# Peptides against a protein of PDB entry 7RZF: the designs that were tried, part 18

Target 1, 358 residues: chain A of PDB entry 7RZF
Amino acid sequence: PFQEEHLKQLYKIVPIKDIRNLYVTFPIPDLQKYYKSNPGHYLGHLIGHEGPGSLLSELKSKGWVNTLVGGQKEGARGFMFFIINVDLTEEGLLHVEDIILHMFQYIQKLRAEGPQEWVFQECKDLNAVAFRFKDKERPRGYTSKIAGILHYYPLEEVLTAEYLLEEFRPDLIEMVLDKLRPENVRVAIVSKSFEGKTDRTEEWYGTQYKQEAIPDEVIKKWQNADLNGKFKLPTKNEFIPTNFEILPLEKEATPYPALIKDTAMSKLWFKQDDKFFLPKACLNFEFFSPFAYVDPLHCNMAYLYLELLKDSLNEYAYAAELAGLSYDLQNTIYGMYLSVKGYNDKQPILLKKIIEKM
Target 2, 358 residues: chain A of PDB entry 7RZF as posed
Amino acid sequence: PFQEEHLKQLYKIVPIKDIRNLYVTFPIPDLQKYYKSNPGHYLGHLIGHEGPGSLLSELKSKGWVNTLVGGQKEGARGFMFFIINVDLTEEGLLHVEDIILHMFQYIQKLRAEGPQEWVFQELKDLNAVAFRFKDKERPRGYTSKIAGILHYYPLEEVLTAEYLLEEFRPDLIEMVLDKLRPENVRVAIVSKSFEGKTDRTEEWYGTQYKQEAIPDEVIKKWQNADLNGKFKLPTKNEFIPTNFEILPLEKEATPYPALIKDTAMSKLWFKQDDKFFLPKANLNFEFFSPFAYVDPLHSNMAYLYLELLKDSLNEYAYAAELAGLSYDLQNTIYGMYLSVKGYNDKQPILLKKIIEKM

## One batch from the design tools (peptide; aimed at target 1 Q72)

Design b1_p12_5_s3 (made by RFdiffusion4, then SolubleMPNN; from b1_p12_5, 6 letters changed)
Fold by OpenDDE base, seed 1:
Structure b1_p12_5_s3 (fold): chain B 358 residues (1-358), chain A 12 residues (1-12)
Amino acid sequence: as target 1 above (358 residues)
Amino acid sequence: SKLITGVNPVTF
């Protein structure tokens, strides 16, 4: 367990690979016994959110961060860490203090809003879907995994404990949030820009690093993190599937796609699933345009159009991905290809949003 | 949310 002397520390680390990463780490209590409420997953869901008003959205808008990951990590027996990890841009490497300020502003927003039962319910529903429709794993790997987790969970719950949430525990969420404070922080910056500027070498891997105390003025700046009005809780995820009905296989179901509509402007092919029996569909659309590939200018305009369309859809992409929906948009020599895949229940909602942006 | 599922390459 980290003592007070191990807190408020900055590590500047030289990587072997050309990477720029920031790790903001908080020591937290062991949450393993709270797996039924999983307060660390709740906080990781919000802090690691990628939608509008998220921490990542603001840090991306400034050009400082490419990706963000938040959540609990196992330590040794009897303690854990909560970690916020970001992939830094070259500019973001110059603004690490301000990036961490924004992290504390977002955490302060979570304290001000308090624990939200609807967010817990969405996490519960997403995890229940992931459990119910879990893919088959390789038996050897799965058995070894289950044997390992038997040390942490009752035998009766060992298959469900990593997925199924049972209890909304606002007290435990607040308890973890109370550990996410500037006085409890450990910061690591990973960049090749620290080459030749380090004074220590790690014993086991030979990793070059420098350790510094974070200045008290910087800690105070983070302690005084205000409510940034750009930060908002996510909206409800409209893409979470609720209907899992599988329609009976038709008696005359063909092994190949059948042409079910033929018109001057459209052809529609349909194939019912006769193999997987999942509440999932694959919708594929090919749009034909004589202008899409007529010359280099039109080809580049069609490319630019799809890149702008994808960018305009980013607000929905993350919420859809969490709910097990995906889309793909590609230029073709004939026009454009659209694919929508995943749980069939909410595919019409995602498809509608795509078509409204087109 | 990308939850931290991986071994953080930074051994703290």
Scores: peptide ipSAE 0.024, ipTM 0.630, DockQ to the pose 0.095
OpenDDE base, seeds 2, 3, 4, 5: peptide ipSAE 0.022, 0.024, 0.019, 0.018; ipTM 0.619, 0.607, 0.595, 0.602

Design b1_p12_5_s4 (made by RFdiffusion4, then SolubleMPNN; from b1_p12_5, 7 letters changed)
Fold by OpenDDE base, seed 1:
Structure b1_p12_5_s4 (fold): chain B 358 residues (1-358), chain A 12 residues (1-12)
Amino acid sequence: as target 1 above (358 residues)
Amino acid sequence: ETLRTGVNPVTW
């Protein structure tokens, strides 16, 4: 485990690939024994959230960050890490201290709100759905995985332990939050901009890096992180499926899609699932426009329209994706293609939101 | 995005 002398350190690392990443790492206790409550997953869900008022939403609005991942990571036996990782823009590389300040402002928001049982319940429901409708894995890979996790979980729970949450433990959430402090931070910045500015080489991989102590003034700045009024807890995820009814196979079900509606403006094809028997559907829409591919200008305008539409849907798309829904929008030579896939229960909600934005 | 168990972010 890291000692006090290993904390409040900044690493500037030269990558082989042209990447810009920030890693903010906190040592935390071993949470393995708390798998039934999984407080690290609870915090990772909130810190890594991509919806309105999230840490990522604010950092994106500033042009500093492209992506954000937050959560627990295994260390060695008896300790873990909590890591916040972001993909930096060129501008974000100049604002690393301010990015980390915003991280601590969000963590301070989580402390001020306290542990929320409804957030735990959403995580529980999402994981239960993921477990219940888990796809078949390749036997070799699955057996090897199960053999590995038998070292960590009871035999009776080995299939469920990675998924099923049982206990809301606000005390454990607070315990982990108490470790996410500026005095416990380790920062790594990965960028080619540090080439020729490093003084150390890693022994095993030859990675060039520089290690520096984070100034006490910077630590104090992060310790005094105010509540930022832009940060909010996520809203309840409306895309979590609650109905898993599978309709009986129709007696006249065909192995191919049947034309069930034919009009001057629309054709509708339908096929019932006769193979998988899952509470899932695939909705595919082809929109025809004589203007979509008439010339290079119209083609580029149609492309730009779809990119702007996707961007405007990002916040909703994340909540839908967490709930096992996805959508795809593509330009075609005839117009546009929309696909909506996943649990059929909440597909109408996602489809409605997409069409309202179009 | 939530760090899923098994995605080894390169811990430096």
Scores: peptide ipSAE 0.020, ipTM 0.580, DockQ to the pose 0.084
OpenDDE base, seeds 2, 3, 4, 5: peptide ipSAE 0.015, 0.016, 0.008, 0.015; ipTM 0.527, 0.525, 0.530, 0.526

Design b1_p12_6 (made by RFdiffusion4)
Pose (drawn by RFdiffusion4):
Structure b1_p12_6 (pose): chain A 358 residues (1-358), chain P 12 residues (1-12)
Amino acid sequence: as target 2 above (358 residues)
Amino acid sequence: APSYSPEVEAVF
């Protein structure tokens, strides 16, 4: 649907609720026919990746961006999109050309070195382990899902869809990586600061927007000289699991969780798993404080402190959320709350790091 | 996965 008359354009959209965002839209051909190499998931794993020296951490370091989501959007049949969607700070709206310039800097940093063998082996291993201990399904919604993807795949791999990968073909990685060029951009800015500046309006919904077609100054400023920032490739993962042993059932087996420790400091509830036999467990905690909800100031500083703890610890723990260990730490009325779940091997390192950062 | 807001989805 994107003919070249309406390419290289930058719209400005006025919302109703106060948000600020930047959408970068590329068009690409259909890659659902390539469901074994999956080049879109490779570039999605290399673009939207938090951690040391990556696209999001540098934009955090310049104070412009809270978070960004990579990957490719799939639309209808026979055509596909690719999106880099970002949200903005107060002075992140002033430097949009520099943000998209850094986006093509990281793309060119990934075009000078191109394919990687160990990233494909690592991602294939992760999907294989994440498929081998695939948990049980609720019977409603699961049959709708496997009838939702029954139209594309044959009868043998109706289940093993986007789980098992056979081959690493760098030609298709290079092909989809070439279609990401600044002659293929479509920038869209959402900000509430364009109240009285909008000429055009939408008939269907009634929203207002613009046409600021990007002059060639900034296009030929985008693709001209792009060496690097302080970017780097992600490093070797250490949260990949290795212990897949189901520990045996002990003498005191109980059908309900029993109180084991009762002190004036803490109490526990414990149950070995009897039904599922998956090498994974969930640990949860609820810390109490009478000072968490005293007045609005003390009920306000709690969200700020807990949010800054999540800010300063996502850079560390995104590899744990990527390997299958997910944690969550949010506030409650009475006190604060913690819940770490996932594979059985790397809970102590993650929970201990959470406490010592807390 | 990436997505659009309702305002951008309505323009597109």

Design b1_p12_6_s1 (made by RFdiffusion4, then SolubleMPNN; from b1_p12_6 with A1S S5T F12L)
Fold by OpenDDE base, seed 3:
Structure b1_p12_6_s1 (fold): chain B 358 residues (1-358), chain A 12 residues (1-12)
Amino acid sequence: as target 1 above (358 residues)
Amino acid sequence: SPSYTPEVEAVL
């Protein structure tokens, strides 16, 4: 475990690749014994959320961050890390202190709201879906994975322990959240902009870096992080599938799409799945407009329309993705293409959201 | 889950 001398440290690291990353790291207790409740996953789900009122949504709105990942990482024996990792814009690289302030404001929001059983239930349901429909891993990879997991889990639980949440433990969520404090922080900034500004070289990779203590005034600024009214807990994920029934193959099922509806304004083709037998569908819509590509102005308007439509759908994209749904929107020479893919149960909900924004 | 790059992990 890190001693106090290893906390409140800033590392400026020169990458080999042209990347701009921020790592905000907190030493946490070993949570392995709490796998049934997985409080680090609960916090990672919320901190790493991409929906409205999320940490990422606010940091994106500032133009400081492109992507955010939150969660636990294994450490050495007897401790773990909780990490918030962001991909920084050039502007975000100048605002690292304020980015971290927003992280602590979001963490403070999580403290103020307290542990939510419904969020745990969503994590449980998402993991159950992921477990139920996990792809068959390659035998060698699967065997190696199981062999590793056997060090941590009872033999009877090895297949399920990574996925199946069983116990809502608000006490453990609060315990981990109490470790996510400025006094317990280690910060790494990764940027080529530190080239020629480093004073240390790492022994194994030759990584050039500078280590600095974070000023006490900056730590105090983060300790006094107010509630930011822009931060909200996510809404319930309406896209999580609950029905996994596979309809029997119809006797008249064709190996190719059959025309099942023909009208003046629409044609509908259908093909039943005869191969995968998954509770999944692909909905593909081609919209035809004689105006979409009539001239350069209409072409640019159609492009702009789709970009605005995609932007207006971003609020649902992440929740849909977590639930194993995706959509795609493309300009075509004839108009627009829409695709909705994934679990069939909640596809009508996502499709309705798309149509309501169109 | 978040992961360090090997170069970052070696420094931290």
Scores: peptide ipSAE 0.291, ipTM 0.913, DockQ to the pose 0.755
OpenDDE base, seeds 1, 2, 4, 5: peptide ipSAE 0.058, 0.254, 0.287, 0.275; ipTM 0.791, 0.901, 0.912, 0.907

Design b1_p12_6_s2 (made by RFdiffusion4, then SolubleMPNN; from b1_p12_6, 4 letters changed)
Fold by OpenDDE base, seed 4:
Structure b1_p12_6_s2 (fold): chain B 358 residues (1-358), chain A 12 residues (1-12)
Amino acid sequence: as target 1 above (358 residues)
Amino acid sequence: SPTYTPEVEAVL
């Protein structure tokens, strides 16, 4: 068990690679026995969320962080860690205390809202989707992964246990949230800017580092983290597929795209999947405008339009990605290209959102 | 899940 001497510590670490990372680590109880409720995954999903009102969205808006990952990691025997890891900008490296304050403000928001069963249900549904298609998408990687899982799960559950969310346990979510406190924090900052400022060398890798106690004033600042009104729980992910029906091959299915609509303003080509048999589709749209590339001004306007459109759609990108949907928007010599890919069930919803922003 | 780099894992 981490003794009090191991808590409230700051590690300044010199990397081999030119990277800037922050690790905010909390010792938590061993949650392995609670895999059916997986409270660490629930918290990792929310803390690691990228949508509007997320921790990442606020930290990105300040130019301090590029990426964020939250979740549990296995530790020593009978202990786990909850980790919030961020990729720091050069500016973010100067604002580590404020970044961590925002982490505690977000955690305080999660305490104030309490455990949400609908969020658990989304995690369950996402895991069920991932499980259902894991074998179909990556048959070669399956056998090697099973061997590792056999150590942690009953033989009967080995195939499912990583994905199987069955039990909503708000008590366990609250228990983990109660461990995510400033008094329990271990902070690691990874940056080349600490080169020549370290006093210790790690024996195994020769990693140069400095260990410092986090000042009590800083701990108190984080303990008094208020509710930041910018932080909100995510909205429901409308892109999570629920229908996985594969339509039978049409008798007239062509091995190449068939022209199914030909009008003065539009041509539609269709090809049914005859190979993968997944409930997935690729919608590709090419928009032609005689004005898009007529001159440099129109080219620049078309470029700017597309960048603004992409920015306006960024709120949906993460929710779509989690649900196994993606979109792509590109300028073309003739206008614009749009692609929507992934599970077909909610593609019309994403397409509608794109069109509403156009 | 978040993972430590080997450098961070060796120090923590």
Scores: peptide ipSAE 0.288, ipTM 0.914, DockQ to the pose 0.760
OpenDDE base, seeds 1, 2, 3, 5: peptide ipSAE 0.171, 0.221, 0.259, 0.247; ipTM 0.882, 0.895, 0.905, 0.902

Design b1_p12_6_s3 (made by RFdiffusion4, then SolubleMPNN; from b1_p12_6, 4 letters changed)
Fold by OpenDDE base, seed 4:
Structure b1_p12_6_s3 (fold): chain B 358 residues (1-358), chain A 12 residues (1-12)
Amino acid sequence: as target 1 above (358 residues)
Amino acid sequence: SPSFTPEVEAVL
């Protein structure tokens, strides 16, 4: 168990690779027995969210962080870690105290809102989707994963236990959230900028590091983290598929795309899936404009238009990705290309959102 | 889930 001497510590670590990372870690109880409720996954989903009002959105807006991952990791016997890991910009490396303050402000927002059953339900639904299609998408990867999981779950549950959320346990969410406090923090900063500034060498890998106590003043600043009005819970993910029906193969199904609509303004080709039998579709749109590439001005306007369109769609990108949807927007010599891919059920919703921003 | 790099895991 971590003693008090192991808490409120800062580690400055020299990496082998040229990377800048921040690890904000909290010792938590062993949650393995609570896999059916998985409170660490719930918190990891929210803390690691990338949508509007997320922790990452704010840290990106400041130019301090590129990526963020939140969640639980196994520790030694009888404890786990909750980790918030961020990829730091050069500027973010100078603002680590402020980044961690924002983490505690977001955590304080989660305390103020309390556990949300609808968020748990979304996690459950996302995991159910991932489980349902895991084997169909990657048959070769399945056997190797099962062998590792057999140590942790009953044989009957081994196939499902990683994915099945069954029980909403707000008490366990609050219990984990209560461990995410400044007094329990262990911070690691990974940067080559610490080269020649370390006083310790780790025995196994020869990793050079410095260990420092986090000043009580800094701990107190983080303890007094207010509610930052920029932080919001995510909105409901409208892209999560609920219908997984596979339509029967049509008798007239062609091995190539068939022209099903031919008009002066549009052509539509359709090919039914005859191979994968997944509730997925690929919608591809090519837009033709006689003005798109007529001159350099129009080319630049078409480019700028797509960049602005992509930026305006960023609010949906993460929610779509979580739900197994993706979109792509590209300039073409004739205009633009749009692709929407993934589970077919909510593709019309994503397509509508794209068209509403156009 | 977040993962430590080997260097971080060895120190923490």
Scores: peptide ipSAE 0.273, ipTM 0.912, DockQ to the pose 0.748
OpenDDE base, seeds 1, 2, 3, 5: peptide ipSAE 0.235, 0.220, 0.216, 0.218; ipTM 0.901, 0.897, 0.895, 0.895

Design b1_p12_6_s4 (made by RFdiffusion4, then SolubleMPNN; from b1_p12_6, 4 letters changed)
Fold by OpenDDE base, seed 5:
Structure b1_p12_6_s4 (fold): chain B 358 residues (1-358), chain A 12 residues (1-12)
Amino acid sequence: as target 1 above (358 residues)
Amino acid sequence: SPSYTEEVEAVL
């Protein structure tokens, strides 16, 4: 376990690769015994969320961060880490203190809202989907993973333990949130900009670094993190599939797409899946406009239109992705192409959202 | 080469 002297430390690390990253790490208790409730996954889901009012959305809006990952990680025996990792922009490297302030503001928002059973239920449902459609791992990888897991789980639960959320434990969520405090922080900043400014070398890899105590004023600034009104909990994910029914193969099913609708304004081809038998579909739409490529101005307007449309759909992109849905929008020489892919159950909802923004 | 994650983990 880290002693107090190991907390409130800043590490400036020189990477081999040209990368800029921030790691904000918190020592937490071993949560392995709580796999049925997985409070670290609940917090990782919220802190790592990419939707409107998320930590990432605000940090991206500042131009400071490109990507964010939040979650628990295995530590040494008897403890874990909760880690918030961000990819830093050049500007973000200058604003690390303010980035960490925003992290503590978001954590403070999670404390103020308290544990949400509906969020746990969404995590449970997402994990159940992921488990149900888990690709058969290669036997060698699978057996090696099982052998490691057998130390922590009953044999009967080993196959499911990573995916089965069964118990909503708000007490454990609060317990982990109570460890996500400035007084318990370890910060690593990784950048080539620290080259020639380090005074230590790590023994295992020869990594050059500098260790500094975080000033008490900075710790106090983070301890006094207010409720930033830009931070909001996610909305309910409307794209999570609940119906996994596979329709029987039609007797007239052809190995190629059949024309099922032909009108002056539209043609529709359909092919039933005859191979995979998954509750998934691919919807592909080609839109034709005589104006799309008539001249360079119209081409640029059509490009700008799709960029604006994509931007307007960002509010749904992450929730759709989590639910195993995706969309794609492309300019074509005839107009535009739209694709919606993934679980078929909620595709009509996503398609409706796209059409409402068009 | 250590993964970038391993370099940070070794310092932390």
Scores: peptide ipSAE 0.054, ipTM 0.765, DockQ to the pose 0.344
OpenDDE base, seeds 1, 2, 3, 4: peptide ipSAE 0.038, 0.043, 0.053, 0.073; ipTM 0.764, 0.770, 0.776, 0.791; seed 4 fails the geometry check

Design b1_p12_7 (made by RFdiffusion4)
Pose (drawn by RFdiffusion4):
Structure b1_p12_7 (pose): chain A 358 residues (1-358), chain P 12 residues (1-12)
Amino acid sequence: as target 2 above (358 residues)
Amino acid sequence: VDIKDLIDSSVS
């Protein structure tokens, strides 16, 4: 649907609720026919990746961006999109050309070195382990899902869809990585600061927007010289699991969780799993404080402190959320709350680091 | 122009 008359364009959209965002849209051909190499997932794993020396951490270091989501959007049949969607700070709206410049800096940093064998082996291993201990399904919604993807795949791999990968073909990685060029951009800015500046309006919904077609100054400023920032490739993962042993059932087996510790400091509830036999467990905690909801100031500082703890610890723990260990730490009325779940091997390192950062 | 489709933030 994107003919070249309406390419290289930058719209400005006025919202109703106060948000600020930047959408970078590329068009790409259909890659659903390539469901064994999956080059879109490779570039999505290399673009939208938080951690040390990556695209998001540098934009956090310049104070312009809270978070960004990579990957490719799939639309209808026979055509596909690719999206880099970002949200903006107060002075992140002033430097949009520099943000997209850094996006092509990281793309060119990934074009000078191209394919990687160990990233494909690591991602394939992760999908294989995440498929081998695939948990049970709720019977409603699961049959709709496997009847939703029954049109595309044969009868043998109706289940093993986007779980098992056979081959690493760098040609398709290079092909989809070439289609990401600044002659293929479509920038869209959402900001509530364009109230009285919009000429055009939408008939169907009634939204207002613009046409600021990007002059060639910034296009030929985008693809001209792109060496690097302080970017780097992600490093070897250490949260990949190795212990897949189901521990045996002990003498005191109970059908409900029993109180084992009862002190004036803490109490526990424990139950060995009897039904599922998956090498994974969930640990949860609820810390109490009478000062958490005393007045609005003390009920306000709690969200700010807990949010800045999540800010400063996502850079560390995104590899744990990527390997299958997810944590969550949010505030409650009475006190604050913690819940770490996932594979059985790496809970102590993650929970201990959470406490010592807390 | 379909703006809601343009600002669709759903990806794989």

Design b1_p12_7_s1 (made by RFdiffusion4, then SolubleMPNN; from b1_p12_7, 5 letters changed)
Fold by OpenDDE base, seed 5:
Structure b1_p12_7_s1 (fold): chain B 358 residues (1-358), chain A 12 residues (1-12)
Amino acid sequence: as target 1 above (358 residues)
Amino acid sequence: VDVKALLDPSVR
């Protein structure tokens, strides 16, 4: 366990690569025994969420952060870490204290809302989907992974323990959340801008760094993090598949797409899957407009339209991705291309959302 | 995204 002297520390690290990263790290208890409830995954799902009202959404809106990852990491024997890692913009590098303030504001929002069973259920459902449709791992990698897992899980659960959430434990969520406090923080900033400003060298890799105590005033500022009204819990993910029925192969199934609808305004081709037998579909739409490429102005307008459409759909993009759905929008010489891919069950919902924004 | 995805030690 870190002693008090190891907490509230700032590390300024010089990378070899031209990267700008912030690591906000909290020591937490070993949660391995709680794998059935996985409170660290619950918190990682929320803190690492990318939807509207998320930590990332707000930090992106300020131009400070490009990407965010949150969750538990294995530590040494008897403890773990909870880490919030962000990719910093050049501007974000100047606002690290404020970025961390926003992290604590979001954590405070999670405390105020308390543990949500529906969020746990979504995590459970997402993991169940991932488990059910996981690709066959390479036998060697799979065997090595299983052998490692056998140290932590009963033999009967080894195959499922990473995916199957079984127990909602709000007490454990709160316990972990109570460790995510400014008094327990370890901050690392990784930037080439610290070159020539370091006074220590790491023994293992020769990494140059400077260690500083975080001022008590800064800690107090983070301790007094208010509820930022921009932070909201995610809405329920409407894209999580629940029906995995695979329709039987039709007797008239063709090896090629068959024209099943032909009208003055539309043609529809269909091909049933005859190979993979997954509850997945690919919907591809080509829209034709005589105006799309008439001149450079129309081309630029069509481009701008698609960029605006993509921006308007961003609110659904992350939730769809989590649920194993994706969409793509592209300009074509003839107009616009739309693709919707993934689990077929909720594709109509995503397609409806796209059409409503068009 | 949850950290489980990023801590793949393969990002040397």
Scores: peptide ipSAE 0.024, ipTM 0.700, DockQ to the pose 0.093
OpenDDE base, seeds 1, 2, 3, 4: peptide ipSAE 0.022, 0.021, 0.017, 0.016; ipTM 0.708, 0.688, 0.650, 0.638; seed 4 fails the geometry check

Design b1_p12_7_s2 (made by RFdiffusion4, then SolubleMPNN; from b1_p12_7, 5 letters changed)
Fold by OpenDDE base, seed 1:
Structure b1_p12_7_s2 (fold): chain B 358 residues (1-358), chain A 12 residues (1-12)
Amino acid sequence: as target 1 above (358 residues)
Amino acid sequence: IDVKELIDPSVR
């Protein structure tokens, strides 16, 4: 366990690669025994969320952060870390204290709202989907992971233990949240801008770094993090599949797409899956407009239209991705192309959202 | 994104 002297430390690290990263780390108890409730995953899901009102959304809006990852990491024997990692912009590198303040404001929001059983249920459902299709998508990757898991879980539970959430434990969620405090923080900033400003070298890799105590005034600022009204819990993920029915292969199924609708305004091609046998579909739409590429102005307007459309759909993109759905929008010489891919059950919902924004 | 396995900053 880290002693008090190892807490409230700032590390300035010089990378080999041209990267800018912030790591905000908290020592936490070993959570492995709580795999049935997985409170670290619950918190990682919320802190690492990318939807409206998320920590990442606010930090992106300020131009300080590109990406955010939150979750638990294995530590030494008998403890773990909870880590919030962000990719910093050049501007974000100047605002690290304020970025961390926003992290504590979000954590304070999670404390104020308390543990949500519906969020746990979504994590459970997402993990159940991932588990159900893991073997079918990548068998080679599955066998290597199972071998590693056998060291941590009973043989009977090895197949499910990483994915199957069974118990909602609000007490354990609160216990982990109580460890996510400024007095328990370790901060690492990774940037080439620290070159020539370091005074230590790491013994194993020769990494140059500087270690500093975080000033008490900064710790106090983070301890007094107010509720920020911009932070909200995510909405329910409407894209999580619940129906996994695979329709039987039709006797007249063709090896290639068949034309099933032919009208003056539309052609429809269909092919049933005869190879993968997954509850997945690919919907591809090509839209033709005589105006799309008439001149450079119309071409630029069509481009701007799709960029604005994509931006207006960003609120759904992350939730869809988590649920195993994706969409793509492209300009074509004849107009535009739309693709919707993934689990078929909720594709109509995503398609409707896209069409409502068009 | 929730990442179950965060890479140590010292290794990157």
Scores: peptide ipSAE 0.022, ipTM 0.700, DockQ to the pose 0.158
OpenDDE base, seeds 2, 3, 4, 5: peptide ipSAE 0.021, 0.018, 0.017, 0.020; ipTM 0.673, 0.637, 0.661, 0.694

